# Designs tried in a protein design run: peptides against a protein of PDB entry 7Z53. Part 105

Target 1, 150 residues: chain A of PDB entry 7Z53
Amino acid sequence: PRIKNQADCIPFFRSCPACPGSNITIRNQINALTSFVDASMVYGSEEPLARNLRNMSNQLGLLAVNQRFQDNGRALLPFDNLHDDPCLLTNRSARIPCFLAGDTRSSEMPELTSMHTLLLREHNRLATELKSLNPRWDGERLYQEARKIV

## One batch from the design tools (peptide; made by RFdiffusion4, then SolubleMPNN)

Design b2_p24_7_s4 (from b2_p24_7, 16 letters changed)
Fold by OpenDDE base, seed 4:
Structure b2_p24_7_s4 (fold): chain B 150 residues (1-150), chain A 24 residues (1-24)
Amino acid sequence: as target 1 above (150 residues)
Amino acid sequence: NILLFLLRSEAERLLERVRIILEQ
């Protein structure tokens, strides 16, 4: 590649081709989701957001969970607190605000919401287990160690 | 792979639950 400095590039990703053996066949793309799920996106890339995603009410290193809803006793993503919440505007009767996650797309795609929820649960599971194994660890350490494992 | 199967199954279930919550 001619471009030596990757910082000068705008990255684009290309779907894999699906070509039959014939030389007259149009190069087809393998259908794939345009969005990917990165476990790191559960935590947020910016410190203010990352703090908002955490349960700061204790020293358990947990991510914040929904306070209104549970999934058969299991955690759901917390709701965001947005002025002019677009999710509330979309369906006024449901009165369900946008979910809060490290990825702003979490409420745009229910699939992402679901995946981030699973990763949230995994983080909290890990943090809980780490607390059991290391009772003297504070919330910051538990959070960071669980984050590294996820 | 059992892990992938379980993950997918749970994700699909959760997806449905999320949709229900969003549409209630």
Scores: peptide ipSAE 0.122, ipTM 0.679, DockQ to the pose 0.032
Fold by OpenDDE base, seed 5:
Structure b2_p24_7_s4 (fold): chain B 150 residues (1-150), chain A 24 residues (1-24)
Amino acid sequence: as target 1 above (150 residues)
Amino acid sequence: NILLFLLRSEAERLLERVRIILEQ
């Protein structure tokens, strides 16, 4: 979904841990990629999956993050819970289970894994900022508004 | 695509980081 009213737009700069450029340039580049990478791949196109990708333990509108591991304080994708985890079977040396994402292929392509991770972080950053700006918003509102911005 | 290259390198780094953590 798109933000319909520009008067209600809040200027946000996207964080990019991998890009050396300015925030403005980074934003444009990420936006260009998100035009090709459907955000539904991050959020899940189906409601049951979308709910599983959310952190429902609070009213902060956050996506779920890995509860076991972080990257220097930065969020990682949560692990999926598969009976026969194909990621463990395919790459036995790495012993990394599949990440839970809107598209299971995110774990198969490093580019997608990175994109999902970055968008996860950006969503949570946006949701956090929106909470600060709008303390009365509940988790659903925060989640949806952050999703619109991403 | 430079951006994809950077994303790929970061993903590989992240995966390696996770691997190291998982092996502890």
Scores: peptide ipSAE 0.099, ipTM 0.678, DockQ to the pose 0.045
Fold by OpenDDE base, seed 1:
Structure b2_p24_7_s4 (fold): chain B 150 residues (1-150), chain A 24 residues (1-24)
Amino acid sequence: as target 1 above (150 residues)
Amino acid sequence: NILLFLLRSEAERLLERVRIILEQ
């Protein structure tokens, strides 16, 4: 991405971080996760789905987050709005609807749910940092640049 | 692997927390 302020240090996702002193172990783990779960599974491969996964209420380039729940202040995947929600049908006692992600499998496997949650948080972190470095970028620019890094 | 196991555990924890919240 085109960073305006080169003095600021931001860790890049799926790439070498801008900070030279980054933890190699953490970076390798992140790379392994992104190799296992393609970023396209987070953002969606279809335009309508991709738009539904975005926070369009502002120009910050963020992905949508759960509006009902947070994990100690951290973002969770938004819920999907399915008429016949398979997650509710398979386990009625749980009363948890399917999470919305770029891949429908995300709600079927806890591993994917967790990975997509982490990638969601990383995207929003990157978009926030990019906004700080490039204050004049609009939401579309921020979203696309953050997506390119992930 | 260990990383996937930890992620699964975290996801299950999150789902359980959501369940508890929804049942309140």
Scores: peptide ipSAE 0.125, ipTM 0.682, DockQ to the pose 0.045
Fold by OpenDDE base, seed 3:
Structure b2_p24_7_s4 (fold): chain B 150 residues (1-150), chain A 24 residues (1-24)
Amino acid sequence: as target 1 above (150 residues)
Amino acid sequence: NILLFLLRSEAERLLERVRIILEQ
């Protein structure tokens, strides 16, 4: 997926982290990962879930972040609100609720939890930059354009 | 691969961070 209105959007080009002359950065790694990731894993394929994954408290086009915890100031995935949280049931000593993501596997596999966390952060970073460059864009536009870039 | 390994490690760190907070 690509941004629809390239004239009004920030230019974005994915780089190959293994290409000569490029440094392997977190950004490059994320870009590489997204080439193999179904966006539905991050954003949800069903509309109700997709809306629940968004921050609807403002018009910034952000994904929802954990409201209780941060990782040294950085965003974490929001918790799901499950009556019988399987993550708590399977590991009661850890007392970690399931994270809410586009794919339930995010809570099953630490790799996916991390990946989705990083992609969430990247989305929100992009949306923030897009807002700065395009102040007239509403939350829906910002969300969709950031989603297309990720 | 190495990237997935690093991601796993980070996830485990994050989960541990959450655990510590929740157990306070």
Scores: peptide ipSAE 0.121, ipTM 0.680, DockQ to the pose 0.042

Design b2_p24_8_s1 (from b2_p24_8, 16 letters changed)
Fold by OpenDDE base, seed 2:
Structure b2_p24_8_s1 (fold): chain B 150 residues (1-150), chain A 24 residues (1-24)
Amino acid sequence: as target 1 above (150 residues)
Amino acid sequence: DLERQGLLSPREALRYLERLARLS
């Protein structure tokens, strides 16, 4: 969901902020929409990325969440670790990096960021419910089953 | 999937969020 607490707003990077109707924006939006079929924009389409998107500190099958910010107690996407982070360059004073998601464009469009955040929360909700229903399931099973339900 | 859980599809949710973003 959209961030409601305006005091916790995070800057976004857009490749062409002055051209919202540019071909780049349209193409990125279309490409992001196609990934909704398998939710690869949330989980990642490559194994190394998928592992980086998971919370590996426990056996709860959760996706990683932001460790610095929350939205009224609810999870936000974790930050990426880019050598030349364009989000840091966009707002030098804020010092807020780009978000990490299955789609590298997660910070380019606030709408996509919100969608990724919603699906992140939904996955973690499902994993939590599955853990309650199946206490013996390990983190891998919980993660995979929640991913299938999303 | 989200629809089976009584939620909007990702595409529908995105459209909804986009509308909200324009209104805010």
Scores: peptide ipSAE 0.018, ipTM 0.382, DockQ to the pose 0.046
Fold by OpenDDE base, seed 5:
Structure b2_p24_8_s1 (fold): chain B 150 residues (1-150), chain A 24 residues (1-24)
Amino acid sequence: as target 1 above (150 residues)
Amino acid sequence: DLERQGLLSPREALRYLERLARLS
């Protein structure tokens, strides 16, 4: 991914303590970061997934947000509805299912989760702003325009 | 989109998005 300003860069890197010599983490991160460039991780690259990532309960063009949890009033990624949820299996005590995202790795790396969450919030912020600027726009228009900006 | 500012520069990206939101 492109780095434009070193002063404003935030190092999103996570090493694997159990496999410090492995390139899996960095490779996965690079691949995920590539998806962030075009925001495909946020919106999904497939239409069925993209639709599932949207809030279809209104005409605000919003992405779906978590219905159970918030971060100090701010949105979190929605949960997926997997029959055999691997996230539930990894930590049975936490009982936190996998996040529904455009990238299946969103629940695997906290950095990715954070960035995805940030972009989710930004999309919804943009959609909200666009709605205020263009009250006659429907949800599809708001969603698409916000997506284009992101 | 985020390609304009660079993925690993989120602060710049946010500022850019905020500007676009106001101008759109």
Scores: peptide ipSAE 0.008, ipTM 0.412, DockQ to the pose 0.042; fails the geometry check
Fold by OpenDDE base, seed 3:
Structure b2_p24_8_s1 (fold): chain B 150 residues (1-150), chain A 24 residues (1-24)
Amino acid sequence: as target 1 above (150 residues)
Amino acid sequence: DLERQGLLSPREALRYLERLARLS
């Protein structure tokens, strides 16, 4: 999903400006992602959002994954549930809603989607490994410990 | 691990995801 409006400049990671459609924006985004140290865009900076990004159906400490699609068996970001979904409106033929992430800027900066997907997979991998190593840990402990490692 | 998954090539990963979106 991509919004066609490329005329507006928006804030990016570590307060770097991003103007969609410019080569400078692409370079800045790549540089920011390669030096990524703050995972708040993956986990959410606010508690209500952070809870919505978690898989609460079990005690495995996992982040929520897409329930409709996978990438050759690998997880994708879950969909958001917006009343007027701009991603659906932008490309009606694709019929793919906006992804739910820790930062709403993912809709304006789709380059973040790929990074978020990779970090989602890494978190869930770590949580799964931690569960194997520590079977007595509950979902909260697994989630927090995996988050610390990421 | 993240590097091996393509973390340092976000533009290529984005293009891949966009192609997947068109197929869905």
Scores: peptide ipSAE 0.018, ipTM 0.380, DockQ to the pose 0.056
Fold by OpenDDE base, seed 4:
Structure b2_p24_8_s1 (fold): chain B 150 residues (1-150), chain A 24 residues (1-24)
Amino acid sequence: as target 1 above (150 residues)
Amino acid sequence: DLERQGLLSPREALRYLERLARLS
């Protein structure tokens, strides 16, 4: 459908396709970011939140990870600590609290949850590699440098 | 941030940092 008023459109972005031969029906996508990433959504835009998103138990510069669950050994977002957790109320039997992320919408939008999870893992991966390269860096340095790379 | 700005991928950034570490 052609919509004349673009203001009424919700933009959806995807990577550009690579054109195969005329006999190939499947379009190959160029590896590219399909969505804008604001680091503040991952790290928090406010200092109190940012601190809560970090693993302060060591000097590895890591973001906090879920302490109850993993995804086949890979990290998940930590749970928030809400006194009246709406996520717990949504499905009482599941007993899964809301996730804690830089964006409060993380638990409301699974897409954001997934992206934040991926970036959490990426940050921690980067921090780990930076630690290996710079073993004397403290947690703050590792955290900041990894954040810069992301 | 570097990746977001389209300057360096994480891998490129790490390679760059590694080179700097060797030179330091």
Scores: peptide ipSAE 0.022, ipTM 0.456, DockQ to the pose 0.034; fails the geometry check

Design b2_p24_8_s2 (from b2_p24_8, 17 letters changed)
Fold by OpenDDE base, seed 2:
Structure b2_p24_8_s2 (fold): chain B 150 residues (1-150), chain A 24 residues (1-24)
Amino acid sequence: as target 1 above (150 residues)
Amino acid sequence: SLERQGLLSPLEARRYLERLARLS
C-alpha cells in the first residue's frame, strides 16, 4: 500500500537537470514528492532501468531480487553491474557491490537501501497475492497492478 | 506491513554480509 503518513517517510530525490540558484530547494522538494508518489525510486523512471529491475524469468510480475544473498530468507535488492563499482572500491575487503534500484543512491544511503528493500518485498508480496486472486493475469498485468498499489 | 518487515533489517543484513565477506 501507499505510504500515507509522509511525516515518517524517508525523502527520495530525483535528479535535477537544471536547478538554477535559489530554486534548488524548491525543485528538490517537488522532485522528491513526485518520485515518492510514483515510487520511481523502486521501479525506475526510465524503461531500460525498469526492465532491469524486474524478474523476467517468469510471469509472476515480480521485481528482481538478489541472487547471492538473503536476509534470513527474505529478499534483498539485486546487485548492479557497474564496470567501476564504487561500492567495491570503497571497501575492497567486503566485496559487496552496489545495489540496483530505481535510485542510484540506494547503496550510498543505508536508509534508502532499507526502504527500497522493504518496498521491493511489498511489491513482490502484492504481486504474489494478486496472482493468487487472479490466476489468469500475466506477468505484465501483475507487475502493473502491484505497482499501482505500492 | 512495512513496519512488520523491520526497517533496519536490510541494513543489518548488509553489515552482516560485509562482515562475513571480510572473514571469508
Scores: peptide ipSAE 0.023, ipTM 0.518, DockQ to the pose 0.042; fails the geometry check
Fold by OpenDDE base, seed 3:
Structure b2_p24_8_s2 (fold): chain B 150 residues (1-150), chain A 24 residues (1-24)
Amino acid sequence: as target 1 above (150 residues)
Amino acid sequence: SLERQGLLSPLEARRYLERLARLS
């Protein structure tokens, strides 16, 4: 169900000593978003799901992105791999499967899908920047450090 | 054409989200 007490959210700032070159203003905006959205909706609260949401094809610490579509050149959430995909069955002509997300509420609240997309893009941006600043970090370190900032 | 280019327009994105809302 839709959260009604959004006005009572408390924004906070997260510091990043490992990424001094990061854009602080953007990070602050993302922190404001996480004031009312549980980050587990993006990363997954269960380890198997969390692994499936990651790009495991490299050591860049990235979240997986859609391989078929982009939003005007920007990343979208990856598709799920459901045996009986309800999104495909509802509109067969559209041929667009359901998105893979960290929480089922992404489908109940379409606004969260957009927010998840923004957080996905920010995570991958941060991971990319951290890789540039710390080229010796492996994918796990990059993923965890970016997750801490988001 | 959108699938060929790997693009989603804002309109299609909105329709997709609305469809998800109906399924929930």
Scores: peptide ipSAE 0.023, ipTM 0.431, DockQ to the pose 0.035
Fold by OpenDDE base, seed 4:
Structure b2_p24_8_s2 (fold): chain B 150 residues (1-150), chain A 24 residues (1-24)
Amino acid sequence: as target 1 above (150 residues)
Amino acid sequence: SLERQGLLSPLEARRYLERLARLS
């Protein structure tokens, strides 16, 4: 289930305001990693999950992306297929299912969604670049090599 | 960067997704 209480979550934030002086006129955002990022959160630590996170429809070595939504052309995490989706239950108005990620906690901690999305995009970017550089590489190799770089 | 990808904050991302969901 999705964790709503911040006290139950990792105190993670990606950006913080930079406020020079006492008089704040413009809020400047600084991106910073305040928590440890484990690639296993993106790729999954178990093989069945890892396979589910991959796009197996081609040999491009890509991670699976959302089939319903894009962010102005950019990829979003795929949805999981939970029978009793806690994300739908906790926010009925949004009607957004839980995202599928390398750790089930990713759906429970929506604070990580953006980070996972970024790393998903980065992986797919790398895989695409590697495909361009190595056209004969199959999907498995592209996936593994991109994973190593991330 | 996170900013270039529009991932400034989890809250902003969630709001964006919610809007997308409503429009779909």
Scores: peptide ipSAE 0.029, ipTM 0.528, DockQ to the pose 0.069; fails the geometry check
Fold by OpenDDE base, seed 1:
Structure b2_p24_8_s2 (fold): chain B 150 residues (1-150), chain A 24 residues (1-24)
Amino acid sequence: as target 1 above (150 residues)
Amino acid sequence: SLERQGLLSPLEARRYLERLARLS
């Protein structure tokens, strides 16, 4: 989903499609990508939101994923449950609610949604690997350790 | 960061973002 009014969106800078082999261009793009990453946009800055973004049905330390859709077997962001969902109102034919993320503006820009989805998948991948390496860790430790790595 | 730790290369991130952008 995408909100038409993007005036309050955090800007995201995409990489160039075909950059020449210049170190300056690559370095600038890496800096732009890494400087944009804020853990609060993925995990939430408030404890109630952070808990709602987690999968609390098990002890695997995972973030919640979409229960209706997947991308070729890969996770998508879960849907929010807004009373007046602006994503449903802006595109009535699509019938796709806003995504739930640490930042409420995640559904406004496709680039922002993509970045959050990427980090969601990476967190869950890391949590899965950490569980394999440390079978005795509970869900809280897996979640926190994966969050520190992301 | 993911990039500094080598978990996501710039090229991998680029490909993922391009694919995911079509879903939003």
Scores: peptide ipSAE 0.020, ipTM 0.524, DockQ to the pose 0.060

Design b2_p24_8_s3 (from b2_p24_8, 19 letters changed)
Fold by OpenDDE base, seed 1:
Structure b2_p24_8_s3 (fold): chain B 150 residues (1-150), chain A 24 residues (1-24)
Amino acid sequence: as target 1 above (150 residues)
Amino acid sequence: PLERQGLLTPLEALRHLERLLRLS
């Protein structure tokens, strides 16, 4: 990625473990999760799905977040808009639709949902930091560069 | 399928994972 000052420490890059604030253990855990699950499960492997997972209302390169719920101000996965939503059918009293992710099965396992939520937050965090470091980048560049880091 | 708590179960799992990874 093209950074304003490449001489500065960039702690959120995987290739910069010696940066202040970097935790090797945390980074290893994140890398293990992304390698095990495959980042395509977060971003989508098909272009139409990938576009639907993005926030297209601005040029910040963000992934879409839930518009109904937050976790103490923290982002949650957006809801899908399935014609026949199995999540609504399995628990009619809860009335919670399935989450939208790169893998439609994300809502079937809370472990996957939680992991994808963390990666969503990480992507948006990275995109925000990249925007701060590179104000001239458009939304597409920010999205792609953040995706490379995740 | 989601648990009876709906979003509560995913949120609980998320909080647990956040603690494990020391992430916010």
Scores: peptide ipSAE 0.025, ipTM 0.587, DockQ to the pose 0.040
Fold by OpenDDE base, seed 2:
Structure b2_p24_8_s3 (fold): chain B 150 residues (1-150), chain A 24 residues (1-24)
Amino acid sequence: as target 1 above (150 residues)
Amino acid sequence: PLERQGLLTPLEALRHLERLLRLS
């Protein structure tokens, strides 16, 4: 989902390259806001992870979605492929692996899982809309353009 | 790691978040 009324939006700002502040708390907050603005928690900050988070089966610029489960037809985060998956160890009978997202904490905090899932859905929605508007765009362009909007 | 509920807890949180976002 996306807030349509801009007047109700909370502004976020990128961190200043030369911020003189020594307050660690403030810097942490700025860093958190920056990461939120660039959606690094969704897309990954490292290229190998970013590629693993994408749907490479087509040229639609989509993020990868869970192949086993859906939420009433809506997308969930894909599962990770950890050798010793700690999520599987919490309930061996359930056999639910950890989720794959931009950070490793996605499966540790349901709040993050939910947020990442919503942003995943938004990205894929945007990419789909962009494809409709720009049929000539390939998957890379769709992905990048959607990423800039999210 | 996920709770014993597996996807239930994340889904519940997601539905809760979605509800909150609809109210905003």
Scores: peptide ipSAE 0.025, ipTM 0.521, DockQ to the pose 0.033
Fold by OpenDDE base, seed 5:
Structure b2_p24_8_s3 (fold): chain B 150 residues (1-150), chain A 24 residues (1-24)
Amino acid sequence: as target 1 above (150 residues)
Amino acid sequence: PLERQGLLTPLEALRHLERLLRLS
């Protein structure tokens, strides 16, 4: 394992909806990994990109999700809107654009795609929970607080 | 492409991630 110091992990258990029978070990590993992951890969390091990664249609503090596809009702990464989308060019019949993420590499490595998808779901889960706990928080507050936890 | 595969089998992708985490 790459993670040697578990003390750097946040005291929170991550959700892994794609892991039937998920145990604490898996969750701990995910939590530990996030301590070494640049959050900009998920949220974007540039403000315009960060805004595009958010769901601005409500005050729930959610990240944007795919509008065309779901995974058994669960969220997938949204598509980008590139002028020259290399993903579309690789297979014109499939018509699957590149994913929109904080890092363009998300569409280059399935590991990153899966990780970003997981963290997207976790963020939205956290935002939902935070809304329940703090009904008066607006979308910006929910987004920022969830981002801090992820 | 990777995007299509990821969309078609997101569960498999996530399971792959799980395996990677266990081995890391």
Scores: peptide ipSAE 0.023, ipTM 0.550, DockQ to the pose 0.048; fails the geometry check
Fold by OpenDDE base, seed 3:
Structure b2_p24_8_s3 (fold): chain B 150 residues (1-150), chain A 24 residues (1-24)
Amino acid sequence: as target 1 above (150 residues)
Amino acid sequence: PLERQGLLTPLEALRHLERLLRLS
């Protein structure tokens, strides 16, 4: 059930000097999510994994998205490339691989998969907006700045 | 475990979250 007494909530806000055009209300909502979810679960705590979670086909600072599926036009997490994919082995007829995320639990708990998907979409939205505001930024700068906001 | 959790498709994962939000 949803908490009814919102007066006891602790306010949290992350400043973004590089994105003055950002929507503060949306950012506050994302801050609430990241207070609940460790951002390392989305981006990966290890550098090799973090790089594999990024879209390296361009200089837009985006996270990689699923190339086979979309949710009514919206992005989904990319699939992992495992030698013995447990998701494929669990149900061979479904033919759905495990998702690639910052935490291996992404394919174990649908709640985490869904949350990671939402944060993926938000990151890519922020990166896209930052590119519009700062067209001279390269992919690394866009990725890092978007990551700081999420 | 994956079948029990309903993680057979990406869409099922999202629908599961939606259900949880309605019940919470």
Scores: peptide ipSAE 0.031, ipTM 0.548, DockQ to the pose 0.034; fails the geometry check

Design b2_p24_8_s4 (from b2_p24_8, 19 letters changed)
Fold by OpenDDE base, seed 5:
Structure b2_p24_8_s4 (fold): chain B 150 residues (1-150), chain A 24 residues (1-24)
Amino acid sequence: as target 1 above (150 residues)
Amino acid sequence: SLERQGLLTPEEARRYLERLERLS
């Protein structure tokens, strides 16, 4: 884990080996990961977690996003609130907690984090579009319809 | 599907992954 002098994104901590840096290798890794990524990794497979992954502050049907950081103006995964956060314990200097996602490995693998982030953004995009198309839909309807599309 | 939606294009995902790697 390294904290770079870049402000467009939060410092990322991972436990997996670094990528080789080849575009082809990265593409292959992404393709391999995407084959296993499903909506449950984004939305959570358990209802309590699923609710915690939602933005319940409005009726927009959005997933919760990071309240501290954005990636060049775009959403990042929210942080979890674990009593003994393993991410904080692993890298005490960085002080970056684990991400809250449907997959606990989101903070361990940049590929998962990126994929979850993309799907998070897509959900919120869809929910936003659905809201514009269906202004009378409440947050639950928007969330479910967006989830169905994703 | 995610592919049909064009959500996870290799190029987009690659760019994001690379950025995250640089920050890791």
Scores: peptide ipSAE 0.017, ipTM 0.475, DockQ to the pose 0.063
Fold by OpenDDE base, seed 3:
Structure b2_p24_8_s4 (fold): chain B 150 residues (1-150), chain A 24 residues (1-24)
Amino acid sequence: as target 1 above (150 residues)
Amino acid sequence: SLERQGLLTPEEARRYLERLERLS
């Protein structure tokens, strides 16, 4: 339900490079969005899901990426492996399954899908850079350090 | 990270918030 009394809201401010400098309304909306979107939506709030979101084929600390599709050479979210996949059932002709993410709603909201995709790319970029800077770090260390930065 | 603060356009943020409001 919608908040009825806006005056009771706790003041919140976060720097936003995408906000217009003089548009307070847009800045407030983006601040609310970024405060809502935390790492759990990308990495998963439960350990079994978090492990499934990782690339476990190597010790590079990467998140799993889509194995079927790329966006002009850039990574996309991996597909989930659901029995009776609701995304496949909704649009049978498209034959595109649901994405696997920390937030199961990612496939329902294109904005979330896009943002999670960008954060996936950022994590993997950071993990790659950390590997080059710290060659002795294993996959767990790389994953955790990249997660802290994102 | 600070990068996530600029990942969405104002229009995308607005649409997302509108969807959240309809669900709450």
Scores: peptide ipSAE 0.022, ipTM 0.461, DockQ to the pose 0.127; fails the geometry check
Fold by OpenDDE base, seed 4:
Structure b2_p24_8_s4 (fold): chain B 150 residues (1-150), chain A 24 residues (1-24)
Amino acid sequence: as target 1 above (150 residues)
Amino acid sequence: SLERQGLLTPEEARRYLERLERLS
């Protein structure tokens, strides 16, 4: 989702020396999204949720990804398991259930879904890179180190 | 943090968001 009213954008400082300083609109949009996202929203602030957000099938320190869908080979957030899934009810044609994220606001604020997905992908990218650099690290170490970077 | 370190460039974010916006 895009930010339509720039006045509603919340500035978020991001250091990117290599980034071109051109498109302010795009920056504002992503800043607006990131302003709502912290580590807890990505990883969960509670341990049970945090565990559910992790890929526990291996020792790669990855966050769980959607097992049904990918976006051109790129990861999507895992689906939550809600009996009465409000996301399905609101958009029956899409047939996309609510995504599981670190905060329920991901479902309440669908604008966060995209950013959460980005951060999911980035975490997994980082974890993968860390694995290559530290092949003996277990999943917990990889997960925590990647989380620290994110 | 990812944001502070600038690990996600605006271009990367833009591309990803554009694709994801079609889903949600």
Scores: peptide ipSAE 0.019, ipTM 0.524, DockQ to the pose 0.065
Fold by OpenDDE base, seed 1:
Structure b2_p24_8_s4 (fold): chain B 150 residues (1-150), chain A 24 residues (1-24)
Amino acid sequence: as target 1 above (150 residues)
Amino acid sequence: SLERQGLLTPEEARRYLERLERLS
């Protein structure tokens, strides 16, 4: 995982680790979370995965969204297509497959899934705004510029 | 911060970090 458990710090690979010391407050935890946010968590660190996370059906620079479910009209993460889907195997009654995200851990906990969902929505919001400001930009430009802002 | 951006509440952030620590 990107975080290693240690005594006084939460180390992250991308940025400076969160070192709250002995006093771990909710504010410190929020700072640690923001420090943990990596573009690769949302967009994927490998090109094939990154492409699979994008909506390639148009030139809007959007990330792919779930095609089966929405949250009161708002986007959810797309489902992955794993052969042996651990989400389906561990909870047969739920019948919900694992979500696809830049981080394969996205379906391990609802909080992580929620964060990636919100960042997905933020990217798509930014891409939409950038399209309105720059109508001539193609999907690649919109995607890259939105990714830079996130 | 994610909180200022309206992405996560403090409670969500806390639970997220706690579970990440257990997975680490």
Scores: peptide ipSAE 0.016, ipTM 0.400, DockQ to the pose 0.083

